# Peptides against a protein of PDB entry 5VZU: the designs that were tried, part 144

Target 1, 271 residues: chain A of PDB entry 5VZU
Amino acid sequence: GRTLEDIFHEHMQELILMKFIYTSQYDNCLTYRRIYLPPSRPDDLIKPGLFKGTYGSHGLEIVMLSFHGRRARGTKITGDPNIPAGQQTVEIDLRHRIQLPDLENQRNFNELSRIVLEVRERVRQEQQEGGHEAGEGRGRQGPRESQPSPAQPRAEAPSKGPDGTPGEDGGEPGDAVAAAEQPAQCGQGQPFVLPVGVSSRNEDYPRTCRMCFYGTGLIAGHGFTSPERTPGVFILFDEDRFGFVWLELKSFSLYSRVQATFRNADAPSPQ

## One batch from the design tools (peptide; made by RFdiffusion4, then SolubleMPNN)

Design b2_p22_1_s2 (from b2_p22_1, 11 letters changed)
Fold by OpenDDE base, seed 1:
Structure b2_p22_1_s2 (fold): chain B 271 residues (1-271), chain A 22 residues (1-22)
Amino acid sequence: as target 1 above (271 residues)
Amino acid sequence: SEAKKREEILKELREDFRYKPP
């Protein structure tokens, strides 16, 4: 069987070759496409826009963060040897918040893995239940033969009178103690640390996070072979920084807002 | 150690988003 070292050497050779091919293509033909920034909405978790991330041997990559109701999306602006430009690098489910444990338990990868996989299972169940309701509703459109029901005559309903006896039924007001949902305190950012065994190329990640959500990342082999979605955690640090923990890959990607001001980058108003 | 070298290789393979560790 191939050793892990053989696999690594083969992988690195292919990667170097692919990077060489892509860099050499810049001299031959470049297609330019205008990119528009997504419009900001009041309900957006942070301002949408361009973020820079670093993916190991791929180097610096640009993603567009956008919001779509209860979903967020990271779309690749730069392609790499695995994932072409325009693909959704990350998809975030803003319905499924991840509650990180205390700082001591955050070092335990198995605890984070448990929490994420429990949320993944809930998402799977919700998708199955929603699929069943949509399935049962379609079965009952048997062709009702439209028998022409005959025009029955409009009988004049008589004007029955006004007897307004006010029954004093003194129903005791059951104290519905409305459990005041304490407004989820705009939580003071909690201490954040990567689990042991999670790799980051950027050790200078924020040590405090605002909130986390369940998400999936796109992975593929060279040339976009066998693309799959892997579970992970979207970590919001601040208005300009987010992270993604790739659970199965045991890796962390830090994304930082591109601070460059682009003239005429606003999306055209939908006509 | 061989174990350390193995973990370094697995780390780099994971960072490239291509290798599903066994």
Scores: peptide ipSAE 0.209, ipTM 0.782, DockQ to the pose 0.096
Fold by OpenDDE base, seed 4:
Structure b2_p22_1_s2 (fold): chain B 271 residues (1-271), chain A 22 residues (1-22)
Amino acid sequence: as target 1 above (271 residues)
Amino acid sequence: SEAKKREEILKELREDFRYKPP
């Protein structure tokens, strides 16, 4: 059988060839598509925009982060040999917060795996239930044959009699103890460390995170073969940095905001 | 060691976002 070494050499040769082809295609690309930055909304977790990430052997990639209600999306601006430009490299469910344990337990990959897989199962159940509600709602629009119901005669409304006496019952004002909604502790970062056995390109990642969410990343073979979504954790570090833990891949990607200001990059106003 | 070489290969293959090891 092929050794793991044989598979690696074959894979790396194909990757190098594909990278060469893609690079050579860019030199001959005469057609440019304008990219628009999404407008910022008050409810956006952070300012949407361009982020730079490094994906293993692919090198530097650009991703557009955008917010869509309770979902966030990372869209590839740069393609690679696996995932073409315009694909959603990450999809984040902002409904499903991941609660990281303490630093000691954060080192345990199996614990993180358990937490993420439990959330993945909830997301699958919600999708099945929402699919059933959408399915059952469509089934009952059988064609109501509008049989012309005959015009039943307007019976005259009888006269309102007058004299309802005002009963004085002085209901005591029950003190509605307004449960003070504890202000969502949006400001306190927690200590963060990668689990043992999760690979990072460098150890230079933020050691505090603001919040984490369940998400899925897109993976594929060369030429976008067999594309699939793998579970992961979106980690918000700050306004300009986020990470993604690829759970099944045991890898971490760090994304940093592109600090360049773009003139005229806003989407045209809908006419 | 052979085990370390295997781990390094599996790391690179995973970082390439392509290879599910069998």
Scores: peptide ipSAE 0.176, ipTM 0.760, DockQ to the pose 0.113; fails the geometry check
Fold by OpenDDE base, seed 2:
Structure b2_p22_1_s2 (fold): chain B 271 residues (1-271), chain A 22 residues (1-22)
Amino acid sequence: as target 1 above (271 residues)
Amino acid sequence: SEAKKREEILKELREDFRYKPP
């Protein structure tokens, strides 16, 4: 059977060959496409724009972050041997906030896995329920007016009597101590650490995060073969940095804002 | 050790974030 070493060598050889082929194609014809920055909205979690990631053997990756109501999207600007440019590399569900545990429990990968998989199951249930409502709404062909068959007069069964003893049972008002949802102090970042066994290419990631959300990342083989969505965690660190934990891959991606001011990069207003 | 080499290979393959193990 192939050893894991044989698989690794074959994968690396194929990856190098693919990178060489793609690079050699640039000596021929290049097609340039203008990229517009997404318009900023007041309700956007952070300013949309270009972010720089660094991943494994791929090196530099540029992603456009954009907001779409309760969803955020990372779109690849740079392609790689697995996923071409223009693909949605990450999709974030801003309805499904992930609460990270304390630092001790954050080191436990199984705890993070549990939390993410519970949220994944809720998202699946919501999709199934929303699919049923859309299905049942088409089935109401209006009831044919079946003619009113004449109501037979069913009889007056009788009268029995009165005894209303007023039991004064003085139910004490149980103080429903409304557990004051401590307003999540929007200002203080929670301490953040990667779980044990999650690979990061750089140990220099932010050690505090603002908030986390459920999301899915796009994975594929070489040449965009067998593309699928894998569950993960979007980590918002600050206005200029976010991460993505790829749960099944046990990997972490750090994205940093491209601090370039682009003149006239705003999308033309839809006329 | 062979186990350490396997872990290093699995790390590199996982850092190729889009590698599906066959």
Scores: peptide ipSAE 0.180, ipTM 0.760, DockQ to the pose 0.128
Fold by OpenDDE base, seed 5:
Order: structure tokens, then C-alpha cells, then sequence
Structure b2_p22_1_s2 (fold): chain B 271 residues (1-271), chain A 22 residues (1-22)
């Protein structure tokens, strides 16, 4: 059988070759598609925009961060041998906040794994329950067999009268205080450290985070083969930095805002 | 050590987002 070393060498040779092919295409690329920055919304967790991130062996990549209600998305602007440009490299569920443990317990990968997997199961249950409500509503249009049952003229029983006094049952409308989901207050920043065994390309990551959320990352083989979503943690550090912990991969990607000002990068207002 | 080399290989394979450990 192939040794692990043989598999590694073959894989890395294929990766290098694919990267070389992609980079060599830039010299011959005469077709450009304009990308617009997403409009900022007041309820956006941070300003949407371009971020530079690291994907281990892929190196430096550009991702567009955008917000879609209770979801955030990282869309690849740069493609790599595994994940093409335009794919959603990360999807963040802003409904499912991850509470990190204390700094000592953050070093425990199994504790982070437990927390993330518990949230994954909740997300899965919510998806199943929402699927059942949509399913039951369609079933009851059984064909109304239009049986033409005949017109029996049953009689005019009489108009008995009058006086039922209106009981003023002043049922106070119980103010269903819609618990206004307090906009997730930017919690006091907590100390942050990667678990033991989580790889980072750079140990220079922020050691304090604001918030964490459940998310999924896209992984695939070379040529976008067998694409799947893997569980992870989106970590908001600040207005210009976020991270993603790829739980199953035991990897961390750091994303930093592209500070370049683009002229006319905003989407034209729909006329 | 061979064990260290193996872990370095597994690390790089995971960082390529293609490798699922068995």
C-alpha cells in the first residue's frame, strides 16, 4: 500500500501543480467580472466587506463577508484548487452563539468539540422541526370528490327572539411582551486562546474575542470533489478581524479586513 | 521521530481541507 509519505508527496505535488495552473491563468485572463461590496446595514455585526484570510496550504485568500439577517457568509473572491471562487467558504449562524469556557478550559479541544457538537445538534433539530410544519400544511388537499348530493329543501325553522345581554367580559389582552431579542450586546471581550492541537499558520492572532458563533465551513477535494460542510466556530475579534476554527480539521483561519479604499465599489442603487 | 513526521504530514493534509482522518 502507499505510505503516508507517498500520499502526502502525491497530494502536495497535485496541489502545487493546480496552484501553478490557477496562477498561470492570470496572465491569459482577459475576462473580468465586477464585484460590488455589500451594502452595510445598521444591524450588521460588523461592516461587511473584503477580508484577507489564511487557508493553511492554500495560503492567502480573499473573502467577502456579508450579512443576511441572522446569517453571515464568507464568499470566496479568490478560488483555490479545492474551493472555486464564488463559493461560500463559511456560513455563520448568528442565532447560535458559542460561549467559550474560561481560558484554562479553552485549551481543551474536547470541551470546544462538545460545545460545538451540541449546537450542531440543536441546529439539526430546528431544521427538522421547521421541515415538519411545512410538510403537514400540504397534505390535506385531498381531492374534493364533487359528489352532487341532492338539494333536499329542509324547512325554515322559526326566528326565536331576543334578549341575550352582552356580558362585558373585559378580557384584558395579556400584553405578550414580545421579548425584544436584545441585540446581542457586544459582550465584554474575553481572553481567547486556540485549543491544544488546533493548527494556526500564524500564532499572531488576537488573544481577546468579542463573540463566537456556530458556523460551517466548506471543504472539498481537488477540483471541488465531494464538497461538504464541516462544523466550526466563527470568532469575532474586532471590527476588522474574525477567525474560523475548523473543528474536524483542527485548523484556524484568521481573516483581516482589506484596508484598501475602492472607488465606486458600492452596488448601484436599484433604479 | 517517525511519529512527529506523521503528525506533521497529517497537519498539512488537514490544512489542505481535503484530508479526513480515518
Amino acid sequence: as target 1 above (271 residues)
Amino acid sequence: SEAKKREEILKELREDFRYKPP
Scores: peptide ipSAE 0.188, ipTM 0.768, DockQ to the pose 0.129

Design b2_p22_1_s3 (from b2_p22_1, 11 letters changed)
Fold by OpenDDE base, seed 1:
Structure b2_p22_1_s3 (fold): chain B 271 residues (1-271), chain A 22 residues (1-22)
Amino acid sequence: as target 1 above (271 residues)
Amino acid sequence: EEAKKREEILKELRKDFNYKPP
């Protein structure tokens, strides 16, 4: 079998070769596509738009963050040797908030892994239950033979009278103590640290986060071979910064808003 | 020693954030 050292050397050789091919292609033929910024909605977690991220050996990449109801999406604007442009790098489930532990327990990768995998299992169960309800509803359309029911005549409904006896039934108002769901305090950002053994190329990440959500990241071999979704954590730091923890890869990507203003980048109004 | 080398190699492979590990 190939050693882990052989696999690493082969991967690095292929990656260097692919990067060389891509950089050399810039001299030959470039196809330009106009990109439109997604419209902002009031319910968007942050303003959608372009973010810059850094993927280890790939370097600086551009992603488009967009919101789709209870989902957020990071779409690659720049391709790399593994994932081409236009693919969804990250998919975030805004229904499934991740509660990070205290700062001491955040250093424990196994604790973060436990929390994420428990949420992954809930998402899987919800998908199975929703699939069963959709399946049972389709089975009962046996072909009802449309027997032509005969036109029964419109019998005149008689005008029965007004007897308005007001029954005074004094039902005691059961004090439904509406447990006031305390509005989830727009939480003071909690202290944030990466778990031990999670690699970041940028050590200058925010040390406070607003909220976290369950998500999945897209990974593939070179040339987009065997693409799959891996579990991870979307971390909202502020209006202009988010992170993604790739759980299986034990890596962290920091994304920062592209502050450049683009003229005429608004999506055309849906006609 | 071999376990440390393996961990170091895995750490370098994990720097390819979009790579599917073997």
Scores: peptide ipSAE 0.139, ipTM 0.764, DockQ to the pose 0.136
Fold by OpenDDE base, seed 5:
Structure b2_p22_1_s3 (fold): chain B 271 residues (1-271), chain A 22 residues (1-22)
Amino acid sequence: as target 1 above (271 residues)
Amino acid sequence: EEAKKREEILKELRKDFNYKPP
């Protein structure tokens, strides 16, 4: 059988070859598609836009961050041998905040794993419950038996029943104070460190984070084979930096805003 | 030594974002 070393060497050779093919295509690719920056919304966690991220052995990639209600998405602008451009490399559930433990317990990978997996299970339960409510409503179109038209005529009379006085039941409309979910106050930044055994490409990552959320990352084999979502943690550091901890991969990707000002990068207003 | 080498290989395979355990 192949040794683990043989498998690694073959895999790395294939990856290098694929990366070389991808990079060599830029010399011959004369086809361009315009990408527009997402419009900013007041409720966006940070300004949407282009970020440069790290993808382990892939290196630096460009991701578009966008917000979609209680979800955020990182869409690949650059493709790699595993995940092509236009795929959602990360999906963040802004409903499911991750509370990181203290700095000492943040070094424990098993503690982070526990926290993330408990949130993953809650997300899975919520998806199952929401699926049942949509399912029960369709079942009861039993066949309308076309029972026939029996014509019976009866004309019964117009009885005049009397003047029932309108009781002014002044039911005060209980002000359902919609608890305006206070925009999640940018909590006091907490000390941040990667768990032991989580690989960063660079140790130069922010040592304080504002917020963390549950998310999933997309992984696939070479040529986008067997794509799957793996659990992780989205870490908001500041307005221009976020991270993603790939839990199963034991990897960390740091994303930093592309500071380039693009002229006319905004989507044309729908006329 | 062998176990360390194995974990280093698995670590690099995981960094390729395509490593699936068997």
Scores: peptide ipSAE 0.164, ipTM 0.778, DockQ to the pose 0.132
Fold by OpenDDE base, seed 2:
Formats: structure tokens, C-alpha cells, sequence
Structure b2_p22_1_s3 (fold): chain B 271 residues (1-271), chain A 22 residues (1-22)
């Protein structure tokens, strides 16, 4: 059988060959596509735009971040040997916030894995329930007008009797101590650390995060073979930085805003 | 030794963030 070493060597050789082939194609005809920045909305978690990935073996990765109601999307602007340009590299569910534990428990990969997999299961349940409501709504074929079968008569069953003793049971008002949801202090970021065994390309990642959300990342073999969505965590650090933890890969990607002002890069208004 | 070598190989494969392991 192939050893894991044989698989690694084959993967590295193929990756180098693919990078060489793609690079050599730039000596030929290039197709240029205009990229428009997504329109900013007031309710967007951060300003949409271009972000540079500082991760991976591929070199420079550019992703467009955009917001779609309660979802965020990272779309690849740069392709790589696994995932071509225009693919949705990350999809974030902004309905499913992840609460990170304290720093001690954040070092435990199994704890993060538990939290993410619990949220993944909730997302699956919500998708199944929403699928059933959409299925049952089509089944109401209108009631065939069944003809009025005739009124059989009212039997008058009888009258008994009165005794209403008023039991005064004075139910004490149980103080429902409304657990004051401590307003998530929107201003103070939570201390952040990667779990043990999660690989980062750089140890220089933000050590404080604003919020985290459940998401999925796209993974594939070379040439976009067998593409699938893997569970992960979107980590918002600040207005210009976010991360993604690839749970199954045990990897962390850092994305930083491209600080370029593009003149006339706004999407044309939909006429 | 084999376990360490396996862990090292898996660590290098995992640096290819978009790569699906076989």
C-alpha cells in the first residue's frame, strides 16, 4: 500500500507541477475580469471588501468578503491548485454565534471541536425542519367539495348541577429573576488563543477577538477534485482582520484587509 | 519514529489549507 510518505511526496510533486503549469500559462493569453467591490450596508458586520490571506502553501491569496443578510461569504479572487478563482472558500452563518471559553479551555482542541459540532448539528436540524415546512405546504390539494350529507338530529343530553366552592389558593408570585443577559460588552474583545495542535502559518495573529461564528470552508483535491464543505469557526478580530479555523484540517487562516483605495470599484447600481 | 514522521507529514499536508486529505 502507499505509505503516508509516498502520498506526501506525490502531493508535493503534483502541487509543484500544477503551480508550474499555471505559471507557464501566463506567458500566453490572459483573460482579465473586472472585480467590483460589494456595496456596503449599515447592518454589515464589517465593511465588505478585499482581504489578503496569510495562510497556505499557495502564496498570495485574495478573498472578497461580502454580506448576504444573516450570512457572510468569502469568494476566492485568486485561484490555487485545489480551488479555482470565483469559488466560495468560506460561508459564515451569522445566526450561529460561537462563544469561546476562557483561555485555558480555548487551548483544548476537543472543547472547540465539541462547541462547533453542537452548532453544526443545530444548523442541520434547522435545515431539516425548514425542508419539512416547504414539503408539507405543497400537499394541500384543495378540499374537494364533498356534498353536504344530511343533518342527523341533536340529542339533548342533560343538565346536572351547581356547586362552585371558591378555593382561595394564594399562589405566591415566584420572583422570576430574569437572568439579566449581561449585555455582551460590544467594546472589549475577548482574549483569544489557538487550540493546541491547530497549525498557523504565522504565530503573529491577534490575541483578542470581538466575536466568533459558525461557518464552513471549501476543501478539494488538486484540480478541484471531490470538493466538500468542512466545519469551522469564523473569528472577527477587528474591522480589518478575520480568521478561519478549519476544524478537521486543524488549521488557521488569517485574513487582513487590502488597504487599497480603488477608484470607481463600486458595483453599478442594479438598474 | 513512524508516529512522529506521520505527524510531521500530516502537519505539512495540513498547511495546504484548501487541500482535502485522502
Amino acid sequence: as target 1 above (271 residues)
Amino acid sequence: EEAKKREEILKELRKDFNYKPP
Scores: peptide ipSAE 0.123, ipTM 0.760, DockQ to the pose 0.135
Fold by OpenDDE base, seed 4:
Structure b2_p22_1_s3 (fold): chain B 271 residues (1-271), chain A 22 residues (1-22)
Amino acid sequence: as target 1 above (271 residues)
Amino acid sequence: EEAKKREEILKELRKDFNYKPP
């Protein structure tokens, strides 16, 4: 059988060749597609826009972050040999917050893995339940044969008599103790460290995070073969930085906002 | 030694982000 070494050498040779082909294609690209920035919404976790991230061997890539209700999406603006441009490299479920443990326990990859896999299972259950509700609701529209119900005659509505006396019952104003919605504590950043055995490109990542969410990343073979979603953690650091922990890959990607201002990058108003 | 070499290879393969191992 092929050794793991043989597989690695074959993979690296193919990757280098594909990278060369892709790079050479950019020099010959005469057709450009306009990219529109998504409009910012008040409920967006951070301002949507372009982020630069590092995909290990692929180098620096551009991702569009956008918000879609309780979901966030990272869409590849630049493609690579595995995942082409326009694919959703990450999909984040903003319903499923990941609570990171203390710094000592954050070093434990198996603990992070447990937490993420427990959330993944809940997400799968919710999808199955929602699939059943959507399935059962469609089954009962049998064709109601509209039998023409015969015109029953309009019985005359009898006259309402008058005299309902006003009962004075002075119900005491129950003090509705407005449970002060504790202002959603504008989350004080918690200390953050990567688990042991999670690879980053460098150790220069934020050591505090604002919040984390369950998400999935897209992985594929060369040429976008056998694409699948792998579980991970979206980490919001600040307004301009987020990370993604690729759990099964034991890797971390850091994404930083592209600080360039683009004129006329807004989506055309729907006419 | 072989187990260490295997883990080093797996570590390098995992640096190919978005790669699905065959």
Scores: peptide ipSAE 0.168, ipTM 0.783, DockQ to the pose 0.152

Design b2_p22_1_s4 (from b2_p22_1, 13 letters changed)
Fold by OpenDDE base, seed 4:
Structure b2_p22_1_s4 (fold): chain B 271 residues (1-271), chain A 22 residues (1-22)
Amino acid sequence: as target 1 above (271 residues)
Amino acid sequence: MEEKEREEKLKELREHFNYKDL
């Protein structure tokens, strides 16, 4: 049978060939597309922008992180042999927080897998329920035949008079103690470790995370063949770093903010 | 996709994402 080394060597040869094909296309035609940075919103989990990640044999990847209400998206700025530029490499559901266990149980991949798969099932149920509500609401617009109801004449109803006295009912304002929603304490970071058997390119990842969320990553074969969404965990470390655990791949990707300032990168104001 | 084809693809993708440059 093929050794792991044989498979690696064949795969690396294919990647080199694909990279060569893509780079050789630039000799004939370069199309430039302007990239705009997403506008920052006050409710954004972190400042949107460009992040750099490293993926095994792909090398350096650039991803745009953006926020869309209760969803975050990582859009590929750089394509790779599997996933072209402009694809949503990660989709994060900010409604579905992942609560990591204690540091001892975080080492257990099966525990993380259980937690993620339970959240995945809830997300599927919510999508089915929301699909049914949207489906049932459309069915009842039967064609109301516009019968032309005849123009019945406007009878001038008369000007009845004024006098209703103001009753002074002095209802005491019950002090609705608005439970001050404690401003979501910028949560003290929790200890973080990768599960045993999750591979990271670098072992130098943050050992403390702020929040984790359910998400899906896009995976495909070479040439964007058989693209699918795989379950994972988005890990917010800080303002400039996030990770993604690819559950089925047993891999971790670390993303760091691109610290470069881009002039004129703001989206034009909608006129 | 048959489960076997999915497992083979996930293996290939694991290799792709997890190969440290030896």
Scores: peptide ipSAE 0.032, ipTM 0.648, DockQ to the pose 0.490
Fold by OpenDDE base, seed 1:
Structure b2_p22_1_s4 (fold): chain B 271 residues (1-271), chain A 22 residues (1-22)
Amino acid sequence: as target 1 above (271 residues)
Amino acid sequence: MEEKEREEKLKELREHFNYKDL
């Protein structure tokens, strides 16, 4: 049978050939589009910007991380044979925090899978409930027929009067003790390890994470065939590093901030 | 997509993502 090494060499040759075909088919006619860095907001989880992903045989990918209220988005700046540039490679739901277990139980892929799939089902339920409320609200605008009812002028009259009754009653204010939501302590980072059987292009990933969130990654066949969202975990390590665990792929992608300063990369001020 | 075709796609993607660790 083909060895794993043979399969990998064939796949690498195919990917190199595909890259060659894609670069050569444009006959040196390249269209350049300016990319602007997203503006930073005070409520952004980290500074938005360019991140370098290191995953798979494709080698190097650039993604733009941006924040959109309770969602984060990784947009491909570099395309690959499966996912073209401009696609949302990852979508993160900042409402759905993933609580990682202790370091021992983090080694268990099935435990991580259970946690992620429970959150996926909650997200699916919330989408169905919110879809029903939005659906029922639109149904009741029946066309009120504009009945033309006429101009009648009637003028009357002045009537008076009366009375002023005083009733006192001083009902006591029930002290609704508003349970102060303790501000989510920017907790000391927790120890982090990948589950056994999750592959990472290198073992040089941060061994401490700040927080994790539910997210989805985009996967497709060559030529962007049958695109779908697969469940995963966004892992914030620090201001300059995040990861994504592709649950169904049993793979981990590490993303590191591009430290290069770009002149004129800021979005033009809205005129 | 049939479940088989999806699993074949996931296999190819796993091979692609995990290539450097083997």
Scores: peptide ipSAE 0.369, ipTM 0.870, DockQ to the pose 0.511
Fold by OpenDDE base, seed 2:
Parts: C-alpha cells; sequence; structure tokens
Structure b2_p22_1_s4 (fold): chain B 271 residues (1-271), chain A 22 residues (1-22)
C-alpha cells in the first residue's frame, strides 16, 4: 500500500509541478487584472486592504480583506494549487461573535469546536427562516384582474359640512429600540492561545485578541476540485493582524497587513 | 462528494498544513 511518505512525496511533487506550471506561464500569455483596494468606511472593523499570510505548504499568500455590512471577506490575490486567485478564502459573519473561554479552556480543541458548531447551527437556522419569508412573499401574485374601462366622470355637487375639533391623540411613546450594543470597547485584548492540536507554522502569533467572529473558509483539492466551505474562527488581533482557525483542518493562518503604500490603487468612484 | 472522499480531502489538506512545518 502507499505509505504516508509515498503520499507526502506524491503530494509535494504535485505541488512543485503545479507551482512550476504557474511560474512557467510567465513565458506564455499572461492576463493581468488591476486590483483595487476597497474604500474604507467608518463602520469597517479595521481598515480594508492587502494582508500577507502563511497558508499550508504553499508559502506566502496575499489576501484582500474587505467589509460588506455585517460581513467581512478575504479574497485570494495569490492563487494556490487548491484555490485559484479571486476566490473568497474566508467569509466572516460579523453578527456572530465568538466568545473565547479562559486560557485554560482555550487549550481544549473540543471546547472551541463546540462553540463554533453551535454558532454554525444558529447561522443555518437564520438562513432557513429568512428563506421562508422570501418564499411566501412571491406566491400572492393574484390574477391581474383586467382593468375595466374608464367610466365617465359624473359631476355632482358641493356639500358644505362643518368644523370638527382637533382630538389630542396622545401618541404612545414608541418602544425604545434597544440600542444596538455598542461594539464592545477596543479595550484590553482577551488573552489568546491556540488549542492543543491546532497546527501553526510559527508559535509567533499574538497572545491577545480584540474579538473573534464565526467564519467559513474555502477548501478544495488540487485543481479546485470539490470546493466547499468549512467552519472556522476569525480572530482580530489588532489593526494590522488577524488570524483564521480552520476548525476541521485543525490549522491556524496568521495574516499581517502589507504596509506598502499603493498609489492610485483606490477603486474608481461608482459613476 | 461522499463522506469518504471528504475525509480523504480533509486528510490531504491537514497533511498540507502540517507538512509546512517539516
Amino acid sequence: as target 1 above (271 residues)
Amino acid sequence: MEEKEREEKLKELREHFNYKDL
């Protein structure tokens, strides 16, 4: 049977070959697409932009982080053998905060797994409920009754009736819509540690995080085969660093802002 | 995708993340 070493060697040979194919395209027809930085908005969790990360055996990745209301998105700028450039490597639901336990319980992978899977089920329920409301609204296209012909305007007369008094209708104080909890102060970061058995290329990751959110990561086989989304945790460390815990992969990716200033990289204003 | 094919892919991807440290 194939040994783990045989599988490793075959997999590494395939990765090297695919990397060679991608690099050999420089001797061929290259299609260039201009990348625009997303505009920054006041409500963006951090400044959108380019982040460099380490992802699997592929080495250095570049992702674009962007915000879309209560969603964030990591888009691959660099492709890899599994996931081509332009794919959404991570999608973050900023409505679904992950509350990390204490440091002792953060070491427990099963505890993190429980928390993430409970949030995944809530997200699935909300999607099912919102799908039902959108479905029922389409069914009542009652038959367009044929507009009857415009009957002529009869002219009748002018009666005078009188001066009815202004009723002081006491408007009930409308329920104070519970002030959307102010995004918890960017205060003292929570102590952060990876669970035991989560692989990280370097132990040099931030040991405090500002906040965590539920997200999904894109995974595929070589050549983008059988692409699917897996549950994970987006971890905001600071303005320039975020992480993603790939729950099913038991892996962690650290992303750091590309500090290079890009002139004329702003998206054209929507005309 | 069958559950077996999914677990094989997850294994490959885990190996792919873990072999970065070898």
Scores: peptide ipSAE 0.203, ipTM 0.789, DockQ to the pose 0.526
Fold by OpenDDE base, seed 5:
Structure b2_p22_1_s4 (fold): chain B 271 residues (1-271), chain A 22 residues (1-22)
Amino acid sequence: as target 1 above (271 residues)
Amino acid sequence: MEEKEREEKLKELREHFNYKDL
């Protein structure tokens, strides 16, 4: 029978061949696009920038992490046979924090799956409710046939008069001190472990995480066929490391900041 | 995508990620 080693070698050969085919197809049409680092904002969860994904058989994957209000995005800088460069490999909803259970229950994949699927259902409901409000407003512009209503004459508005009393009712504007949402105290990181049966390249992942969020990962067949979003968990470990748990794939991707300083990689200031 | 075709794709991708993780 095929050994696990035979299957691994065959799949690695296929991935190398695909990577070679893609590289060679692009070799005749290498479009170089300048990549700019996203500007950092004060409200960014961590400094945006380039992160190295550890994907063993794919080799080095580079993802750009960027923040867009209450959303974070991982954009592929390097493509693979399934997901081309420039695609949003992960999309994170910073509104939907995932609370991991205790360390014992974190080992239970079904518990993580339950938590993530409950959040996914809330996100789906919020999207449906917000979609209905936008839809009802457009329906009622039936074409009002502009029947030319006849020009009724401009009756002169009479000019009356000056009465002046300034009632100074100085209603103090109650300063609704918008309780500045205390920047979510990056509390003492919680103990972190992957669920049993989640694949990870190395057991060398951070065993403490700062916070987790609901997210979706992009998955596709070879050649970007039938692209879809699958539910997952974004895990912030620290300023330089994050992970993504691919729930349906039962896989974990670790991303580490690229520490290289790029000269002239800053976005041109908007003139 | 039929459910079966999706399951086959998820299997392929899982194998692919497992090989990424090897």
Scores: peptide ipSAE 0.282, ipTM 0.835, DockQ to the pose 0.528

